# Peptides against a protein of PDB entry 4AID: the designs that were tried, part 163

Target 1, 242 residues: chain A of PDB entry 4AID
Amino acid sequence: FDIKRKTIEWGGKTLVLETGRIARQADGAVLATMGETVVLATAVFAKSQKPGQDFFPLTVNYQEKTFAAGKIPGGFFKREGRPSEKETLVSRLIDRPIRPLFVKGFKNEVQVVVTVLQHDLENDPDILGMVAASAALCLSGAPFMGPIGAARVGWVDGAYVLNPTLDEMKESKMDLVVAGTADAVMMVESEIQELSEEIVLGGVNFAHQQMQAVIDAIIDLAEHAAKEPFAFEPEDTDAIKA

## One batch from the design tools (peptide; made by RFdiffusion4, then SolubleMPNN)

Design b2_p24_6_s4 (from b2_p24_6, 8 letters changed)
Fold by OpenDDE base, seed 2:
Structure b2_p24_6_s4 (fold): chain B 242 residues (1-242), chain A 24 residues (1-24)
Amino acid sequence: as target 1 above (242 residues)
Amino acid sequence: YYLARPPEELIKEWAEEVLEKVRE
């Protein structure tokens, strides 16, 4: 097994990104760990476009498996065959920032699957899932103009907190999820309790600054483990409207 | 791997869109 691993300290927690051990049949696969929360992100893409494909067929599926249900809040209530509300929401959180980063004109099927393997009841797997999905795409060879980073920001005791624990979130006046590239903020999702716009905007900036370490970690992993880029040339017709 | 940064113009557009959503 050619296992590559990147480890960083991030928000007072150890983030580990690993590839080469599991899901080797995928185009990209990353096992990501933060605390004792563990997710597997897999990226698979078709090597050809379907005839008549007129839209980019990206699917993102975040799932919390029943084998981890004993460690996942609400896991026992998952109806077989339908995503929970949380799974649907997190799938969208992952989809939103990655979708616009694919090369324009690429219409091959892409499937990103994020599977929660373990939950520590402190570290939410959503942020970890976003990071892992980004890493898996960067490793895959798909024409993905990543990486993205992601961060959750809380406001606890008059300070920003990076990736607050579930317990810290009970005291937080802000639940701010940000995703972005090295140069841009691409997605913000927020729930805010009586905070000034200044604090919220500062939270977005804080998130963007803090996610740079993750972006750098994904780049470092990709430099050592990424597949060769898929040979794709965008059709000139879409370049004219920029 | 495509570790290409999006064009600066696209980055600015995204940032503006996000900032508008935060202000709403």
Scores: peptide ipSAE 0.013, ipTM 0.354, DockQ to the pose 0.744
Fold by OpenDDE base, seed 4:
Structure b2_p24_6_s4 (fold): chain B 242 residues (1-242), chain A 24 residues (1-24)
Amino acid sequence: as target 1 above (242 residues)
Amino acid sequence: YYLARPPEELIKEWAEEVLEKVRE
């Protein structure tokens, strides 16, 4: 197997992005690890558009499987067959920043699945899932204008903290999730407690700065492991309406 | 590689939308 791996130090933790070992039938597949939290992201896209397809059919599914449930907070309460509130939320967190980065006019079906394989109870798999999904799309050959990075920012003892642990988050006055490209912030979700706008905006900037290392890591992985780009020519009519 | 950067205009619009939401 041609296994490619990128390892970086990120926020005082080791981030590992790996491809080539598992889910090789997908267009892109990335095993991402931070601490002992492990996620698998897979990206699959149709090679043709369905007749009469009017919208971009992107589906993003974040899943915390029952085999990891013993390590996932609230895993015992998962009703069979329905996504949890967390799974629904994280699926949206991944969807929002990636959806606009597909080439305009691309209406082939795209499926992104992020599966939590292990949870260490310190590193939340949501950020890791966002990173892994971005990497999987970049490897897939889909017309995706990524990568995106992602970061969580806390505010603890008067300072920004990159990807606080679940325990550190109990003391944090901010839960700020940011996703973006090298050049732009694409998505912000925040819960804040009595913080100034200046601190929150500073947190967004901090997140965007800190995610550059992840973006660079995805690019490096893609340079070594990406499939050839899918030959897609947008119909002229959709390009002109921009 | 379709690591095409989104158009600068689109980047700007997204950044503005995000910043507006943070200010709200």
Scores: peptide ipSAE 0.012, ipTM 0.330, DockQ to the pose 0.745
Fold by OpenDDE base, seed 1:
Structure b2_p24_6_s4 (fold): chain B 242 residues (1-242), chain A 24 residues (1-24)
Amino acid sequence: as target 1 above (242 residues)
Amino acid sequence: YYLARPPEELIKEWAEEVLEKVRE
């Protein structure tokens, strides 16, 4: 087993990104830990395009497994069939920032699966899932122009809080989720209570600054563990339709 | 309530099942 691990301190918590132990059949697989919250992200992509494929077939699935669900707030016994509202929302939060970063003209099937393996009831697995998905894609060899970082920002007692705990979020006037690259903000999702635009914009900047450590950690992991890039040359015809 | 860390073998089996479903 060639296990590679990157560990950083991030927002006063230890973030661990690990690859090589689990899901080795995937193109990329990352076990990510923050506190005692643990997620597994897997990325798989087809090595050929389906005949007549006219759109980019990216599927992102965030899942909170039943063994974790008994301890997830609001995690009632999921009947085996339908994603929860949270799972659907987080799947979209992961999809939105990564979808634009695939090389134009790439229309091979890509599936990203993020599974919550453990929840500590303090660290929300959504941000961790975004980070893990980014890392798994960077390791996969898929034509993905990442990494992305992600952060949640709270506003508690007149200050920004990076990745506030579930208890801190009860006191927060802001739930701001930001995802981006080193150079750009790709996605913002926010629930805000009676805050100025200045505070919100400051929160986006704070998030983007704080996620750089995560981006750097993913790059460092990829330098040591990434697969060779998949040889993809877009057909000239796909460049004209955008 | 801390979720007991699933046994590494169970995580592996599960990851394999997920990958099989991804390939279908």
Scores: peptide ipSAE 0.018, ipTM 0.338, DockQ to the pose 0.018; fails the geometry check
Fold by OpenDDE base, seed 3:
Structure b2_p24_6_s4 (fold): chain B 242 residues (1-242), chain A 24 residues (1-24)
Amino acid sequence: as target 1 above (242 residues)
Amino acid sequence: YYLARPPEELIKEWAEEVLEKVRE
């Protein structure tokens, strides 16, 4: 087994990104751990475009499997076959920042699957899932202009908190999820209680600064484990809509 | 290694969109 692993301290927690042990049939696969929360992200892309494909066929599926559900708060017996509301929301949360980063004109089918394998009841799998999906895409060889990082920011006792625990979030006046590249913020989702715009903007900046360590960790992992880049030549027709 | 930095123009558009969402 050629296992590559990157470990960093991030917000007082250990983040581990691992590849090469599981899901070797995928173009990219990353096992990500934060605390005792564990997710598997896989990226698969078609090597050709379907005839008549007119849009970019990206599918992102976040799943909390039933074996992890025994530790997931509110993880009632998910009826087999339909995503929960949470799974749908997190799938969108992962999709939004990655979709714009694919090379223009790339219309090969891409499937990203994030599976929660373990939940520690402290660290939410959504942020970890975003990080893992980014890493899996960077390893895949797909024409993805990543990595992205992601962070959740809370506001507790008059201070920013990076990736607050589920218990800390109960006391937080802010639930701010930020995703971005090294150079840019790409997505913000926020639920805010009676905070100034200045504090919220400061939270976005804090998130973007804190996610740089994750971005660097993904780059380091990709330098050691990424597949050869897929040779993609954009068709001339998509250049006209600039 | 598609460490392609998004074009600066995309960065600006995203930053503006983010700022608009934070102001809502």
Scores: peptide ipSAE 0.023, ipTM 0.540, DockQ to the pose 0.769

Design b2_p24_7_s1 (from b2_p24_7, 12 letters changed)
Fold by OpenDDE base, seed 5:
Structure b2_p24_7_s1 (fold): chain B 242 residues (1-242), chain A 24 residues (1-24)
Amino acid sequence: as target 1 above (242 residues)
Amino acid sequence: SVEERRERGRRFIEEYKKRMLELA
């Protein structure tokens, strides 16, 4: 097994990105760990377009499996076969920032699956799942112009907190999720309690700055483990040059 | 620095784009 691993300290927690051990049948696969929360992201893409495919068929599926449910808040009530509200929401949170980063004209099926394997009750697997999905896509050879990073920002005791714990979030006046590239913010989702626009904008900037360490970690992993880019002729080459 | 990481990210994307164009 050729296992590649990148470890960084991020927001006072250890982030580990690993590839090469599991899900080797995928185009890209990353095991991501933060604290004791563990997710597996897999990226698979079709090597041809379906005849008459008019849209980009990207599917993102975030799932918290039943075996992890004993450690996941609310996990006991997961019905087999239907995504929970959380799973649906997080799937969209992952989809939104990655979808625009595919090369225009690429209409091959892409499936991203993020599976929560373990939850530590401190580190939310959503941010970790976003990071892992980004990493898996960067390793896959798909025409994905990532990486993206992601971060959650809280506001606790008059300060920004990177990836607050679930307990810290109870005291937080902000739940700000940001995803972006090295150069751009791609997505912002926020729930805010009586904070100024200045604090919120500062939070977006803080998130974007802090996620650069993750972006760099994904790049470092990709330099060692990425597949060669898939040979694809886009309809518009300017979309790649831009 | 954050700027150095951003620059590395840009280079990575540009190199990826270049490889994509070479395969097209």
Scores: peptide ipSAE 0.022, ipTM 0.549, DockQ to the pose 0.793
Fold by OpenDDE base, seed 4:
Structure b2_p24_7_s1 (fold): chain B 242 residues (1-242), chain A 24 residues (1-24)
Amino acid sequence: as target 1 above (242 residues)
Amino acid sequence: SVEERRERGRRFIEEYKKRMLELA
């Protein structure tokens, strides 16, 4: 096994990105750990376009497995065979920032699956899932112009907090999820209580700044473990040059 | 610096794009 690992300190927590041990049948696979929360992201893409394919067939599926579900808040209401509300929401949170980063004209089927393997009840697997999905895509060879980073920002005791724990979030006046590239914010999702627009915008900037360390970590991992880019010929080469 | 990190990200994307274009 050729196992590659990147470890960084991020918001006072250890973030680990690992590839090569599990899910090697995928085009890209990343095991991501923050605290004791663990997710597996896999990326698989078709090597040809289906005849008559008129849209980009990206599917993102975030799943909290039953073995982790016993520790996941609200796990008792998982209807067997249907995504929970959280699973649906987080699947969209991952989809939104990655979808625009595929090369225009690429219409091969892409499946991203993020599986929560362990939950520590402190670190929410959504942010970790976004990071892992980004890393898995960067490793896959798919025409994905990532990486993206992601961060949650809280506002606790008059300060920004990077990736607050579930307990710290109870005291937070802000739940701000941001995803972006090195250069741009791609997605913002926010729940805010009695905060100025200035504080919220500052939170977006804080998130984007703090996620750069994660973007760098994904790049470092990809430099050592990424597959060669898939030989894709877009109808318009300007779509790659852009 | 933040700028050095951003520049590294840009270079990574540009190198990836370049490799894709060389395979095309």
Scores: peptide ipSAE 0.157, ipTM 0.732, DockQ to the pose 0.753
Fold by OpenDDE base, seed 1:
Structure b2_p24_7_s1 (fold): chain B 242 residues (1-242), chain A 24 residues (1-24)
Amino acid sequence: as target 1 above (242 residues)
Amino acid sequence: SVEERRERGRRFIEEYKKRMLELA
């Protein structure tokens, strides 16, 4: 196995991004670990466009497998077939920031699958899944102009908390999920309880600053393990240079 | 620093864009 690994300390937790061991049939595959929460992200893209394809066919699927469900809070024996509300929401959280970063005119089918393999009951797999999906896309050779980073920010005892644990979130007045590139915030999703707009905006800035270490880690992994870019002629080359 | 990482990220994206354009 040619295994490449990047490890960083992030918010007082060890983040590990690994490629080369699992899902080698994918264009990109990343095993991501934070604490004892583990996710597998895979990216697969078609090497040709379907005739008559008029939209970008990106599918993002976040799933918590039944073998991990015994460790997932509220994990009933999921009857095979329908995503939970959480799985649907997290799939959208991953989709939203990555979709606009594909090269304009690229209409080949892209499938991103994030599978929760283990849950530690402290670290939510959603943020880890966003990071892993970003990394898998950067490794794939798809015309994806990432990486993105992601972070959750809480507000506990009058302070920002990076990626609060599930227990800290019970005391948090803010659930702020941010995703972005090195240069820009791409997505914000927030649930807030009696906080000023100033505190929320400060939380977005805090998240964007804190995710730079993750972006840097994905870049470092990609420098060592990314496939060559897929040969694609963009619809608008000038928009890509901007 | 945060700024150094941001600059590295920008360079990575720019280099990726350049490679994509060279393949087009």
Scores: peptide ipSAE 0.018, ipTM 0.481, DockQ to the pose 0.786
Fold by OpenDDE base, seed 2:
Structure b2_p24_7_s1 (fold): chain B 242 residues (1-242), chain A 24 residues (1-24)
Amino acid sequence: as target 1 above (242 residues)
Amino acid sequence: SVEERRERGRRFIEEYKKRMLELA
């Protein structure tokens, strides 16, 4: 096995990104670990466009496996064969920041699957899933202009907290999820309790600053493990030059 | 620094775009 691994300290926790051991049949595959939460992200893309395809067919599927259900909040209530509300929301959360980063005119089918393998009840798999999906896409050779990073920001005891635990979130006045590239914020999702706009904007900036370490870690992994870019000629070459 | 990482991120994307165009 040609296993590549990147490890960083991030928000006082160890983040591990690994490729080459699992799901080697995918175009890109990353096993991501933070604490004892573990996710597998896979990216697969078609090498041709379907006849008559008029839109970009990206699908993102976040799923929590039944074997992990005993350690996943709400996992016991999962109906087989249908995504839970959480799985649907997290799938959208992952989709939103990555969709705009594909080269315009690329209409080959892309499937991103994020599977929660383990949950520690402290580290939420959503942020980890966003990071893993970004890494898997960067390894795949797809025309994805990533990486993205992601971060959750809390407001606890009058301070920003990076990726608060589920217990810390109970005391947090803010649940702010941010995703972005090195230069741009791509997505913000926020639930706020009686905080000023200034604190919220500061939280977005804090998140974007803190996720740069993750972006850098994905780049390090990609430099050693990424496939060559798929030979794609956009109809408008300006879409790549921009 | 954070700024150095941002710059590295920008370079990574530009290099990726360049490789895509060279392979096309």
Scores: peptide ipSAE 0.518, ipTM 0.915, DockQ to the pose 0.834

Design b2_p24_7_s2 (from b2_p24_7, 10 letters changed)
Fold by OpenDDE base, seed 5:
Structure b2_p24_7_s2 (fold): chain B 242 residues (1-242), chain A 24 residues (1-24)
Amino acid sequence: as target 1 above (242 residues)
Amino acid sequence: SVEERRRRGIEFTRRYLEKMLELA
């Protein structure tokens, strides 16, 4: 087994990105760990476009499996088959920043699946899932212009906190989720309690700065484990205007 | 440049946050 692993310290926690052990049938697969929270991200893409495909068919599915439900807050109430509200929201949270990073004109089917395998009750799998999905796409050879990083920022005791624990979040005046590339913020989602715009904008900047270490970690992993880029030539958009 | 893309991203984010704060 050719297992590649990248480990970084991130916000006082160990982030591990691993590939090559699980889900080898996927175009990209990453096992990501932060604390004792573990997610598996897989990326699969079709090698041809369907005839008459008019839109980019990206599907993102974040799922917290029933076997992990005993370790996930509220997991015991998960009915098989229908996504929970959380699963739906996190699927969208992952989709939003990655969708615009695909090469324009690429209309092959892409499926990203993020599966929560373990939850430590401290580290939320959503951020980890975003990171893992980004890494899996970068490894896949799909025409994805990532990586993205992601971060949650809290405001606790008058300071920014990177990826606050679930307990720290109870005291936080901010739940700010940011995703972006090295060069740009791609997505912001925020819940804020009585904070100035300056603090919130500072939080976005803090998140974007802090996620660079993750972006660099994904790049390092990809340099060692990425598949060859899929040979895709975008249709010359100038030829469609002629 | 990379820096110009960063600035545009930050500006987009600011406008997005402003819009969200107006909706909140």
Scores: peptide ipSAE 0.028, ipTM 0.374, DockQ to the pose 0.030
Fold by OpenDDE base, seed 3:
Structure b2_p24_7_s2 (fold): chain B 242 residues (1-242), chain A 24 residues (1-24)
Amino acid sequence: as target 1 above (242 residues)
Amino acid sequence: SVEERRRRGIEFTRRYLEKMLELA
């Protein structure tokens, strides 16, 4: 196994990004761990466009597969085949920031699958899933203008908290999810309770600052493990120069 | 620079959030 691994301390937790052990049939595959929460992201893309394809066919599927029958709260036997509401929402959360970062004119089928392998009941796998999906795409050779980072920000006891635990989130006046590149914020999703605009805007800035370490970690992993870029010539070059 | 791009991205997000808070 040619295993490449990047480990960083991030918000007082160990983040591990690993490739080369599993899902070798994918174009990109990343095993991401934060605390004891573990996700597998895979990226697969078609090497040609389907005849008559007129839109970019990106599919993002987030799945909480109970490999460990017993520790996922609400792990009632998910009836085989239908995504839960949470899985649908998180799939959209991952899709939103990555979709705009594909090179304009690329219309090959892309499938991103994020599978929760383990849940520690402290670290929500959604943020980890966003990070893992970004890393898997960067490794794949697809024309993806990433990486993205992601962060959740809470407001607990009058301070910003990076990626609060599920228990800390019960006391948080803010659930702010931010995704972005090194250069820009791409997506904000927020639920706030009686907070000033200044605090919320400060939270977005805090998130974007804190995700830089993750972006750098994905870049470092990609420098050592990425596939060769897929040879793609976009028809419309004008949008890439802005 | 990366810093200037980052600043512009944050400012854009700020204006968006400001507008959303005014509508809520």
Scores: peptide ipSAE 0.025, ipTM 0.407, DockQ to the pose 0.046
Fold by OpenDDE base, seed 4:
Structure b2_p24_7_s2 (fold): chain B 242 residues (1-242), chain A 24 residues (1-24)
Amino acid sequence: as target 1 above (242 residues)
Amino acid sequence: SVEERRRRGIEFTRRYLEKMLELA
């Protein structure tokens, strides 16, 4: 197996991005690890557009599997066959920043699946899932103008904390999730307790700065492991309106 | 363009934060 791996230190934790071992049938597949939290992201795209397809058919599915559920807070509330509230929210959290980054006019079906394989009860798999999904898309050859990075920012003892643990988050006055490219913030989701605008804006900037190391790591992985770009020519009508 | 998307993303973020702070 041609296994490619990128390892970085990120917020005092080791982030590992690996490809080539698992889900080789996907267009892109990345195993991402932070602490003992492990996620698998897969990206698959259709090689043709369906006749009459008028919208971009992107599906993002974040799943916490039952074997991990015994280690996942709230895992007991998973009704068989329905996504949990968390799975629904995280699926949307991943979808929001990636959807705008596909080339205009691309209407081939794209499926992104993020599966939580292990949870350490310290590192939330949502951020890791966003990073893994970005990496899987960059490896796939799909016309995706990524990568995106992602970060969670807390405010603990008067300072920003990158990717606080679940326990540190109990003391945090901010739960700020940011996703973006090297150049732009694409998505912000926040819960804030009695903080100034200046602190919140500073948190977004801090997140965007800190995610650059992740973006660079995805680029480095893609340079060594990405498939050839899918030959896609947008219809002239959609290119003129950009 | 990528630059227009960048500008729109930054503007969206700013407006989102402004709106969140107006609701606080």
Scores: peptide ipSAE 0.012, ipTM 0.379, DockQ to the pose 0.027
Fold by OpenDDE base, seed 1:
Structure b2_p24_7_s2 (fold): chain B 242 residues (1-242), chain A 24 residues (1-24)
Amino acid sequence: as target 1 above (242 residues)
Amino acid sequence: SVEERRRRGIEFTRRYLEKMLELA
């Protein structure tokens, strides 16, 4: 197997992005590891548009498999069936920042699947899943104008904490998830307890600065392992300029 | 224990990866 791997130190933890080992049937596939949390992201896109397709058919599915659920707080009783509340929320967290980065007029079906394979009970797989999904899309050849980075920021003992552990989050006055490109913040989701707007804005800036190393790591991986870009020319319809 | 659940999850991850490699 031609396995490509990028490893960086990020927030005092080792982040590993790997491709070429598994899920080769996908257009892009990334195994991402932080601590002992492991996720598999796959990106698949249709090579043609369905007749009469009027919207961009992007589906994002974040899944915590039942075997990982035995480690995930509250995961013990996932019956096969409906996504948990967490799975639904994280699927949206991944969807929101990536959806606007597809080339305008692209209406081929795209499916992103993030599967939690392992949870260490310290590193939340949501941020790792966002990073892995971004990387998988960049490797796929889909007309995706990423990468995105992502970060969680906590506020513990009067300081910002990058990607706080689940234990540090119990003491945190902030749960701030940020996603963005090199140039822009694309999404902010926050739960805040009695903090000033200044601290929150500072947290967004901190997140955006800290995610640059991840963006650079995805770019480096893509330079070595990305498929050729899918030849997509948007129909020059005036509706694409609106 | 948490450690036993950790071990079982690592073993499952390994088996899942092995299965995915067989499908690859």
Scores: peptide ipSAE 0.011, ipTM 0.401, DockQ to the pose 0.019

